# Designs tried in a protein design run: peptides against a protein of PDB entry 6CSU. Part 16

Target 1, 51 residues: chain A of PDB entry 6CSU
Amino acid sequence: GALEELRGQYIKAVKKIKCDMLRYIQESKERAAEMVKAEVLRERQETARKM

## One batch from the design tools (peptide; aimed at target 1 Q9, target 1 (a further copy) R7)

Design b2_p17_3 (made by RFdiffusion4)
Pose (drawn by RFdiffusion4):
Structure b2_p17_3 (pose): chain A 51 residues (1-51), chain B 51 residues (1-51), chain P 17 residues (1-17)
Amino acid sequence: as target 1 above (51 residues)
Amino acid sequence: as target 1 above (51 residues)
Amino acid sequence: SEVLENADKEIEKLEEA
């Protein structure tokens, strides 16, 4: 039983780390995508200069 | 004994997973920091325009 | 990072279990 418990604890610990990385990554990509939008908007300053 | 050793192994294993996540996070900071230099360099194109 | 702090907490739980 101790072997099953220890195995269970290990699996739980790594599954939590995966869940944390999965959220961190999704969030990081959204931030990066937000950086893409905020800069296409900066071109408005450029296209206004061209106008 | 066997149980304490098994415990040490699971601990050491998860710590390795942590090291992998850490190297990745450090890379994330370096990449975002590299982005700062990249943006400063495109400002160079615009300052040549202003001259 | 909160991810690394959470990983430390899970490692601490494995040590104290």

Design b2_p17_3_s1 (made by RFdiffusion4, then SolubleMPNN; from b2_p17_3, 6 letters changed)
Fold by OpenDDE base, seed 2:
Structure b2_p17_3_s1 (fold): chain B 51 residues (1-51), chain C 51 residues (1-51), chain A 17 residues (1-17)
Amino acid sequence: as target 1 above (51 residues)
Amino acid sequence: as target 1 above (51 residues)
Amino acid sequence: SELLKRADEEIKELEEA
């Protein structure tokens, strides 16, 4: 009935948002790692140029 | 009625998940910024010790 | 954010049901 359909819609929406969050978390971790690597490299290069 | 109340509860729950996502995104950005700052500082200190 | 836009659309669909 209408109640079961509403519950189904809620569950579908929540699962979709959960999947989007997991993907965002994973992508954010990857971007953060690359940002740190890039910054460390730039810092080393800057230090080397000043020496 | 009961159906409208349940609908309201489901919408409220989904909106809560959205708010949790927004907070996670903001906190992740702040943590990433602090991680980069800390790594740059450590890199400078390591370079200084090797000199 | 595209993820947030999708979440907004999902919420909107529930509100319109």
Scores: peptide ipSAE 0.159, ipTM 0.551, DockQ to the pose 0.754
OpenDDE base, seeds 1, 3, 4, 5: peptide ipSAE 0.135, 0.154, 0.158, 0.150; ipTM 0.578, 0.643, 0.651, 0.614

Design b2_p17_3_s2 (made by RFdiffusion4, then SolubleMPNN; from b2_p17_3 with V3L K13E E16N)
Fold by OpenDDE base, seed 3:
Structure b2_p17_3_s2 (fold): chain B 51 residues (1-51), chain C 51 residues (1-51), chain A 17 residues (1-17)
Amino acid sequence: as target 1 above (51 residues)
Amino acid sequence: as target 1 above (51 residues)
Amino acid sequence: SELLENADKEIEELENA
């Protein structure tokens, strides 16, 4: 019935949010890793220029 | 009624997840900042030792 | 992740309603 259908829609919506969160977490980890890599590179360059 | 209660439960769940996500994002940013800081420090030390 | 665990708990509550 309508109640069960709505319940299903709500559960689907929440599960979608969970999936989006998982993706966000994964992408955030990747971005963080690249950020660290870039920072290390810049730091090396700065130090080298000061020598 | 049952419909309103179900709707209420959904809204509560979504709001809870939203709050948790916002907190996670903030904490993740803080951890990332500290990670970069630590990496920069280590890189400087490594370069200095090689001079 | 606590975030995901919390989400799972919220989903479970909806599924058991």
Scores: peptide ipSAE 0.247, ipTM 0.707, DockQ to the pose 0.788
OpenDDE base, seeds 1, 2, 4, 5: peptide ipSAE 0.236, 0.206, 0.240, 0.236; ipTM 0.695, 0.683, 0.694, 0.693

Design b2_p17_3_s3 (made by RFdiffusion4, then SolubleMPNN; from b2_p17_3, 6 letters changed)
Fold by OpenDDE base, seed 2:
Structure b2_p17_3_s3 (fold): chain B 51 residues (1-51), chain C 51 residues (1-51), chain A 17 residues (1-17)
Amino acid sequence: as target 1 above (51 residues)
Amino acid sequence: as target 1 above (51 residues)
Amino acid sequence: SELLEKAEEEIKELEEA
């Protein structure tokens, strides 16, 4: 009935939100990690130049 | 230095993402729960009318 | 509700990683 259909829609929507949020967080972490990695490499080059 | 500043920016960004995501999930859950509650009340009224 | 609680736990784990 209508209640079962609505429950199904609710569960489907929640699952989609969960997946989208986890993906967004993972992608954001990856971008941030790459920025940190690039900065570490630049810092090491600068230190090497000073030695 | 630059590395410490970038690390700070990374941590701050991740914290903001977490807070925004949790808030969005909570708000979505509340909206979905209200829709289910409304449907349950309508179903009960329809059942009462048939009795 | 259990699905949302699990999602919140996974989000917390992702931030702490």
Scores: peptide ipSAE 0.106, ipTM 0.571, DockQ to the pose 0.081
OpenDDE base, seeds 1, 3, 4, 5: peptide ipSAE 0.084, 0.097, 0.101, 0.083; ipTM 0.573, 0.567, 0.568, 0.571; seed 3 fails the geometry check

Design b2_p17_4_s1 (made by RFdiffusion4, then SolubleMPNN; its pose is not in this set)
Fold by OpenDDE base, seed 2:
Structure b2_p17_4_s1 (fold): chain B 51 residues (1-51), chain C 51 residues (1-51), chain A 17 residues (1-17)
Amino acid sequence: as target 1 above (51 residues)
Amino acid sequence: as target 1 above (51 residues)
Amino acid sequence: LLERIEEEIEKLEEELK
């Protein structure tokens, strides 16, 4: 019935949001890690240049 | 120095992630609400059709 | 129902802090 369908849509929406957020957090963390790695590389190159 | 620069990059990355997550959550909430509203409308239309 | 969805989202937001 309509009430069960509505409940189903609610549960589906919440599950999707949770999944999407977890994925986004993971991807954002990976991007942040890559940014830090790139900065470390630049710093090492700068140090080497000044030798 | 290099250590301070690295720390700065880390802090910048973390702040960006936090901001991006909050924005994503807000957008996801809006999408979920619209999906539910659309379902409610469909249910009402179905009920009306059966009258 | 929308209020319940908002409540669940608020819980998720709190977990992410």
Scores: peptide ipSAE 0.080, ipTM 0.563, DockQ to the pose 0.065
OpenDDE base, seeds 1, 3, 4, 5: peptide ipSAE 0.076, 0.077, 0.075, 0.077; ipTM 0.567, 0.552, 0.555, 0.546; seed 3 fails the geometry check

Design b2_p17_4_s2 (made by RFdiffusion4, then SolubleMPNN; its pose is not in this set)
Fold by OpenDDE base, seed 1:
Structure b2_p17_4_s2 (fold): chain B 51 residues (1-51), chain C 51 residues (1-51), chain A 17 residues (1-17)
Amino acid sequence: as target 1 above (51 residues)
Amino acid sequence: as target 1 above (51 residues)
Amino acid sequence: LLEKIEKEIEELEKALS
């Protein structure tokens, strides 16, 4: 019935949103790690040049 | 009726999920920015000590 | 990916309307 179909749609959508959010978080962490590594390297070079 | 009540509950839940997600993203960006600032500062100090 | 999530939420809201 209409109620069961609505429930099914909601559950399916929520599961997909959850999965995509977790993936987004993981990818964001990886990008952040690379950004930090790059910034650290650049900062070492900059400090070395000034000294 | 039952269908209208369930629909109302689902709409409310979706609105909360959306709000929480947006807040998480904003807070994550702020934390990442602060983490980078701290790492840069520490790296400057470390490089300076070694030279 | 973030845009996909936003679209998924939007589609769900439409389905519930």
Scores: peptide ipSAE 0.267, ipTM 0.694, DockQ to the pose 0.535
OpenDDE base, seeds 2, 3, 4, 5: peptide ipSAE 0.265, 0.267, 0.266, 0.267; ipTM 0.693, 0.694, 0.694, 0.694

Design b2_p17_4_s3 (made by RFdiffusion4, then SolubleMPNN; its pose is not in this set)
Fold by OpenDDE base, seed 2:
Structure b2_p17_4_s3 (fold): chain B 51 residues (1-51), chain C 51 residues (1-51), chain A 17 residues (1-17)
Amino acid sequence: as target 1 above (51 residues)
Amino acid sequence: as target 1 above (51 residues)
Amino acid sequence: LLEKIEEVIEELEKATE
């Protein structure tokens, strides 16, 4: 019935949200790692120029 | 009825998930910023010692 | 966040048994 169908739709939607968040976190970690690497490189160059 | 109550619970739960997601993203950005600052400081010290 | 999402699913499943 409509009640069971609505329950199923909600559970499906929440599972999708969980998967989307896992992907977002993973991609965010990868982007953060690249940003840190770039910043470290820039900082090395800046510090070296000041020494 | 039960259908309307379930719909209400669905909307409430989804709104909570959205709020939790936004908070997580904000806190994650703040933690990432602090990690970058700490890494930059360590890198300055390391580079300076090598110069 | 993931744990909270799992808790929401669990509570919904229990409420509609």
Scores: peptide ipSAE 0.111, ipTM 0.618, DockQ to the pose 0.538
OpenDDE base, seeds 1, 3, 4, 5: peptide ipSAE 0.096, 0.102, 0.094, 0.123; ipTM 0.592, 0.617, 0.589, 0.623; seed 5 fails the geometry check

Design b2_p17_4_s4 (made by RFdiffusion4, then SolubleMPNN; its pose is not in this set)
Fold by OpenDDE base, seed 1:
Structure b2_p17_4_s4 (fold): chain B 51 residues (1-51), chain C 51 residues (1-51), chain A 17 residues (1-17)
Amino acid sequence: as target 1 above (51 residues)
Amino acid sequence: as target 1 above (51 residues)
Amino acid sequence: LEEEIDKYIEELEKALE
């Protein structure tokens, strides 16, 4: 019936939201990691200039 | 230094994302629960009409 | 964070199934 259908739709929506959120977090983490790597590189270059 | 600052910013961003996502999930759940309640009410009304 | 969100969503799904 309509109740079971609605329940199924909710479960499907929750699963989609989960996937979207996890993807967003992962992409954000990857960008942050790249920024950290870039900063480490800059720090190494700065150290090299001071040596 | 800049690396520590970036790390701090990342942690802060992750915490914000967590809160935003959990809020979104909670609100979505509440809306879904209300929809289910409404459907149950409609089903009861339908049953009453058939009796 | 991902694991925490995953667990939370899983709990919600189980409550509805």
Scores: peptide ipSAE 0.110, ipTM 0.516, DockQ to the pose 0.188
OpenDDE base, seeds 2, 3, 4, 5: peptide ipSAE 0.103, 0.101, 0.104, 0.096; ipTM 0.509, 0.509, 0.521, 0.489; seed 5 fails the geometry check

Design b2_p17_5_s1 (made by RFdiffusion4, then SolubleMPNN; its pose is not in this set)
Fold by OpenDDE base, seed 3:
Structure b2_p17_5_s1 (fold): chain B 51 residues (1-51), chain C 51 residues (1-51), chain A 17 residues (1-17)
Amino acid sequence: as target 1 above (51 residues)
Amino acid sequence: as target 1 above (51 residues)
Amino acid sequence: LEEKIEEIIKELEEKTK
């Protein structure tokens, strides 16, 4: 019935939000790792040039 | 009625989840920025010591 | 992600009418 459908729609929405969040977190971790790797490389080069 | 009230409660709950997620994202960005700042500092020091 | 969440909320609001 309408009540069960409403409940189902809520659960579906929450699950979709959860999935999108988990994907965002994973992609964010990957981007952060690459950003740190690039920054470390640049920083080593810059520091070495100044020595 | 009861169905409309429940609908309102579900929408309210989803909006609360949205707000919590947005807060998490913002806090995550802030933590990431601080982590990068700390890593840059450590890397400069380490590289300088090895020169 | 923010836009996707807003879309999910909009879809929920429309579907539950």
Scores: peptide ipSAE 0.157, ipTM 0.651, DockQ to the pose 0.769
OpenDDE base, seeds 1, 2, 4, 5: peptide ipSAE 0.155, 0.155, 0.153, 0.156; ipTM 0.647, 0.645, 0.646, 0.651; seed 2 fails the geometry check

Design b2_p17_5_s2 (made by RFdiffusion4, then SolubleMPNN; its pose is not in this set)
Fold by OpenDDE base, seed 2:
Structure b2_p17_5_s2 (fold): chain B 51 residues (1-51), chain C 51 residues (1-51), chain A 17 residues (1-17)
Amino acid sequence: as target 1 above (51 residues)
Amino acid sequence: as target 1 above (51 residues)
Amino acid sequence: LLEKIEETIKELEEKLK
């Protein structure tokens, strides 16, 4: 019935949200790590050129 | 009735999750920016000491 | 915040059982 359908839709939605959030967090951490690595490398190169 | 109550709870919960996600994303971006800024500063100081 | 979100989801799922 309508109650069961609504409950099912909610559970499905929150599970999807949870999965999407976990993926976002993981990808965000990876991007942050790569950004730091790239920035450090660029900074070293730039500083070395100025010295 | 039960259907209306459940629907209300569903909507409320989804809105809360959405808000929490947006806040997390914003805070994550701010932390990432600060981390990069701090790393650049540390790298400049360290490189300068070695030159 | 992640932990809070996960807990919120868990609590709401339990309420729907």
Scores: peptide ipSAE 0.152, ipTM 0.689, DockQ to the pose 0.502
OpenDDE base, seeds 1, 3, 4, 5: peptide ipSAE 0.149, 0.149, 0.149, 0.149; ipTM 0.687, 0.686, 0.687, 0.687

Design b2_p17_5_s3 (made by RFdiffusion4, then SolubleMPNN; its pose is not in this set)
Fold by OpenDDE base, seed 2:
Structure b2_p17_5_s3 (fold): chain B 51 residues (1-51), chain C 51 residues (1-51), chain A 17 residues (1-17)
Amino acid sequence: as target 1 above (51 residues)
Amino acid sequence: as target 1 above (51 residues)
Amino acid sequence: LLEKIEEEIEELEEKLK
């Protein structure tokens, strides 16, 4: 009935949101790692130039 | 009835999930900014020391 | 992906009404 259908829709949607959040977090960590690597390279140049 | 009560509980739960996720993302961005700042400081030292 | 998640939450909220 309506109760079971609503419950099913809620559970399905929550599971999807959870999966997408975990993927977002993983991709965000990968981007952050690349950003730090790029920043380190740039900062080495900046620091070396000013020595 | 049971249907209305459950619907209300689901709506409340979804709103809480949304708020928690947005807060997590915001705090994650703040932590990432601090991490980059710390890495830059450390890299300046490393680079300067090796000049 | 963040925007997609926000949209999914909003869609669920709307379905629950």
Scores: peptide ipSAE 0.235, ipTM 0.688, DockQ to the pose 0.490
OpenDDE base, seeds 1, 3, 4, 5: peptide ipSAE 0.233, 0.233, 0.198, 0.233; ipTM 0.687, 0.685, 0.623, 0.685

Design b2_p17_5_s4 (made by RFdiffusion4, then SolubleMPNN; its pose is not in this set)
Fold by OpenDDE base, seed 2:
Structure b2_p17_5_s4 (fold): chain B 51 residues (1-51), chain C 51 residues (1-51), chain A 17 residues (1-17)
Amino acid sequence: as target 1 above (51 residues)
Amino acid sequence: as target 1 above (51 residues)
Amino acid sequence: MLEEIEKTIEELEKKLE
């Protein structure tokens, strides 16, 4: 019935949200790590050229 | 009835999850920016000492 | 924040059991 259908839709939706969030967090951490590495490299090169 | 109550709980839950996600994203961006600034500063200081 | 989201989802799923 309508109650069971709504319950099923909600459970499916929250599971999807959970998965999407976990993926976002993982990808965000990877991008942050790459950004830090790139920034450190650029800063070393720039500082070395100015010295 | 049960259907209306469950629907109300579903809507409330989804709105809360959305708000939590947006806050997490905002805080994550702020932490990432601060991490980059700190890393750049540390790298400049370290590189300068080695030159 | 992740833990808070996970707890929110878990609590709401339990209400539907």
Scores: peptide ipSAE 0.153, ipTM 0.657, DockQ to the pose 0.563
OpenDDE base, seeds 1, 3, 4, 5: peptide ipSAE 0.152, 0.149, 0.153, 0.152; ipTM 0.657, 0.655, 0.659, 0.657

Design b2_p17_6 (made by RFdiffusion4)
Pose (drawn by RFdiffusion4):
Structure b2_p17_6 (pose): chain A 51 residues (1-51), chain B 51 residues (1-51), chain P 17 residues (1-17)
Amino acid sequence: as target 1 above (51 residues)
Amino acid sequence: as target 1 above (51 residues)
Amino acid sequence: EEFIEWAEEKLEELEEE
């Protein structure tokens, strides 16, 4: 039983790490995508200069 | 004994997973920091325009 | 784009584990 408990604890710990990294990564990508939008908007300053 | 050793192994294993995540996060910071230099360098194109 | 591809590759590695 101790073997099953210890195994269960290990699996739980790594499954939590994966959940944390999954959310961290999804969030990182959304922040990166947000950086793409915010800069296409900074071209408005360029295209206004061209106008 | 066997149970304490098995505990040490699971602990050591998850700490390895943490090391992998850490190296990844450090790389994240470096990449975002590299982006700062990249953006400063595109400003160079615009300051040559202003001259 | 390179950062997003790099982060997806790390996520695929975690899912395969």

Design b2_p17_6_s2 (made by RFdiffusion4, then SolubleMPNN; from b2_p17_6, 11 letters changed)
Fold by OpenDDE base, seed 2:
Structure b2_p17_6_s2 (fold): chain B 51 residues (1-51), chain C 51 residues (1-51), chain A 17 residues (1-17)
Amino acid sequence: as target 1 above (51 residues)
Amino acid sequence: as target 1 above (51 residues)
Amino acid sequence: DDFIKRLEEYEQKLLES
């Protein structure tokens, strides 16, 4: 019935949100790592040129 | 009735999850910004000492 | 971002149920 269908939709949505959240966090960590790596390299070069 | 009450509860729960994720993202961005700032400063000092 | 967009879509589906 309507109650079972609604409950099923909610459970499915929450599970999907959880999976999306975990993926987002993982991808965000990877992007952050690459951002830091790039910034460190840029900064070393910039500082070296100024010396 | 039971259907309307349950629907209301589910909608409220999803809204809370959305708000929690938005807050997480905002706080994560702030932490990332401070991390980059600290790393840049550290790297400048390290590079300068090696010159 | 894409995550927020998908989350809003899930919310919208519940609202339309």
Scores: peptide ipSAE 0.195, ipTM 0.664, DockQ to the pose 0.098
OpenDDE base, seeds 1, 3, 4, 5: peptide ipSAE 0.192, 0.196, 0.186, 0.192; ipTM 0.665, 0.667, 0.664, 0.666; seed 3 fails the geometry check

Design b2_p17_6_s3 (made by RFdiffusion4, then SolubleMPNN; from b2_p17_6, 10 letters changed)
Fold by OpenDDE base, seed 5:
Structure b2_p17_6_s3 (fold): chain B 51 residues (1-51), chain C 51 residues (1-51), chain A 17 residues (1-17)
Amino acid sequence: as target 1 above (51 residues)
Amino acid sequence: as target 1 above (51 residues)
Amino acid sequence: SEAIERDEAYEEKLLAE
């Protein structure tokens, strides 16, 4: 019935949100990793300048 | 320096968001599972009524 | 953090789905 259909729609929406969030998490991890990498490179450059 | 500190704060914020999102995903899955379980039980009850 | 460590196990499971 209508109630079951609404529940089905909700479940579908939840699954979509899950996928979106997993993607966001992965992208956030990648961005964080790149940020750390960039800082390490800058730190190495600074060390080289101090020598 | 200040820039590195800001980057550190950003990374910390990203990690917090990751945790929050993972928790939300888990809770969403649990809610979806309970919803499905409830529907299955209702369907079984409906079947029993039809017999 | 402890929260990150706890959730890492969930991340692995969730990403595998």
Scores: peptide ipSAE 0.221, ipTM 0.627, DockQ to the pose 0.123
OpenDDE base, seeds 1, 2, 3, 4: peptide ipSAE 0.211, 0.143, 0.216, 0.214; ipTM 0.622, 0.495, 0.616, 0.627; seed 2 fails the geometry check

Design b2_p17_6_s4 (made by RFdiffusion4, then SolubleMPNN; from b2_p17_6, 11 letters changed)
Fold by OpenDDE base, seed 4:
Structure b2_p17_6_s4 (fold): chain B 51 residues (1-51), chain C 51 residues (1-51), chain A 17 residues (1-17)
Amino acid sequence: as target 1 above (51 residues)
Amino acid sequence: as target 1 above (51 residues)
Amino acid sequence: MEAIERDEEFEKKLLAA
């Protein structure tokens, strides 16, 4: 019936949202890690320049 | 230093994202619940019409 | 380390939603 179909659609939608969010978090962490690496490199270069 | 500032910005951004995601999930669940309620009502009305 | 722990906590909350 319509109610069961709606329930199924809801569950499917929620699962998709969760997956999308987890992926987003992972990608965000990866981007942050790369930014940190870049900053560390810049700081090392700056230190070297000042020596 | 710049690295600590970047770290701070990252942490702040991640916290915001986490809050936003949780809120989004909550709102999505609320909308889904309301849709289910509406569907149940429609089904009851349909059943009554067929009686 | 604290950031990692917070991320894990968030993931747990997300999975429980």
Scores: peptide ipSAE 0.219, ipTM 0.618, DockQ to the pose 0.152
OpenDDE base, seeds 1, 2, 3, 5: peptide ipSAE 0.211, 0.193, 0.204, 0.200; ipTM 0.611, 0.523, 0.608, 0.607

Design b2_p17_7 (made by RFdiffusion4)
Pose (drawn by RFdiffusion4):
Structure b2_p17_7 (pose): chain A 51 residues (1-51), chain B 51 residues (1-51), chain P 17 residues (1-17)
Amino acid sequence: as target 1 above (51 residues)
Amino acid sequence: as target 1 above (51 residues)
Amino acid sequence: EEVEENVEEFEKEMEET
């Protein structure tokens, strides 16, 4: 039983780390995508200069 | 004994997973920091325009 | 930080076991 418990604890620890990294990565990509939008908007300053 | 050793192994294994996540995160910072230099360099294109 | 906390909590739980 101790072997199953220790095995269970290990699996739980790594499954939590995965869940944390999955959220961290999704959030990182969204932030990166937000950077893309915010800069296409900076071109408005450029296209206004061109106008 | 066997149970304490098995414990040490699971602990060591998860810490390895942590090391992999850490190296990744450090890489995340470096990449974002590299982006800062990249954006400063594009400003160079616009300052040549202003001259 | 969350990964570090989970590793520390897992280590404490393993030590208490």

Design b2_p17_7_s1 (made by RFdiffusion4, then SolubleMPNN; from b2_p17_7, 5 letters changed)
Fold by OpenDDE base, seed 3:
Structure b2_p17_7_s1 (fold): chain B 51 residues (1-51), chain C 51 residues (1-51), chain A 17 residues (1-17)
Amino acid sequence: as target 1 above (51 residues)
Amino acid sequence: as target 1 above (51 residues)
Amino acid sequence: SSVEETVKEFEKEMEEF
């Protein structure tokens, strides 16, 4: 019936949103890790130049 | 240093995103619950009319 | 409900974020 169809549609939509959000989080974490790595390298270079 | 500042900024941003997403999910859940409730009431009325 | 379960799972995953 209409209720079951609505429920099914909602579950499908929620699953999609969840997947998109998890992907966004994962990508954000990866980008942050790369930024930190790059910053560490720059700081090491600066320290080396001051020696 | 720059690394610590970047780390702090990232953590702050992540916490904000997390909060926003949780709020979105909560609001979505509330809207879905109201839609289901309304549909159940309509189905009960239809059943009653067929009796 | 299945919807509620899905939401709870998502919230649990968000706790790790």
Scores: peptide ipSAE 0.097, ipTM 0.540, DockQ to the pose 0.067
OpenDDE base, seeds 1, 2, 4, 5: peptide ipSAE 0.102, 0.096, 0.096, 0.095; ipTM 0.547, 0.539, 0.543, 0.540; seed 1 fails the geometry check

Design b2_p17_7_s2 (made by RFdiffusion4, then SolubleMPNN; from b2_p17_7 with E1S E2S N6T T17F)
Fold by OpenDDE base, seed 1:
Structure b2_p17_7_s2 (fold): chain B 51 residues (1-51), chain C 51 residues (1-51), chain A 17 residues (1-17)
Amino acid sequence: as target 1 above (51 residues)
Amino acid sequence: as target 1 above (51 residues)
Amino acid sequence: SSVEETVEEFEKEMEEF
């Protein structure tokens, strides 16, 4: 019936949103990790120039 | 330094995203609960009309 | 319900961030 269909649609929507949000955060973490890595490399280069 | 600032900015951003997503899900749950409630009421009305 | 379970799982995953 309509109630069961509505429940199914909601569950499907929540699952999709969950996956999209987790993917977004995972990609954001990867970008942040790369930014940190790049900053560490720049700091090492600056240290080398000051030595 | 720049690395510590970047780390701080990342942590702040992740916390904000977490809060926003939890709020979105909570609001979605509330809307879904209201939709289910409305559907149950409609089903009861349809049953009453068929009786 | 399955909806509640799905949301609970999401909230648990969000706690890992």
Scores: peptide ipSAE 0.104, ipTM 0.554, DockQ to the pose 0.085
OpenDDE base, seeds 2, 3, 4, 5: peptide ipSAE 0.102, 0.103, 0.103, 0.100; ipTM 0.548, 0.546, 0.552, 0.546

Design b2_p17_7_s3 (made by RFdiffusion4, then SolubleMPNN; from b2_p17_7, 5 letters changed)
Fold by OpenDDE base, seed 1:
Structure b2_p17_7_s3 (fold): chain B 51 residues (1-51), chain C 51 residues (1-51), chain A 17 residues (1-17)
Amino acid sequence: as target 1 above (51 residues)
Amino acid sequence: as target 1 above (51 residues)
Amino acid sequence: SEIEKIVEEFEKEMEEF
């Protein structure tokens, strides 16, 4: 019936959104890690230049 | 230093996104509950009409 | 409900974010 169909549609939508959000978070974390890595390298270079 | 500032900025951004996502989920749940409620009422009306 | 379980799982994963 309509109630079960609505329930099914909502569950499906929520699952998709969850997956998309988790992917976004994971990708964001990866980008942040790379930015931190790059900053560490820049700071090491700056330290070397000051020697 | 720049590294700590970057870390702070990332953490702040992540916290904001988390809050926004949780709010979205809560609002979505509320909307879904109201839709289900409305559907139940409609089905009860349909049952009544078939009597 | 299944919806509640999905939301609960999502919130748990968000705690690790």
Scores: peptide ipSAE 0.117, ipTM 0.565, DockQ to the pose 0.067
OpenDDE base, seeds 2, 3, 4, 5: peptide ipSAE 0.109, 0.108, 0.112, 0.105; ipTM 0.562, 0.557, 0.564, 0.558

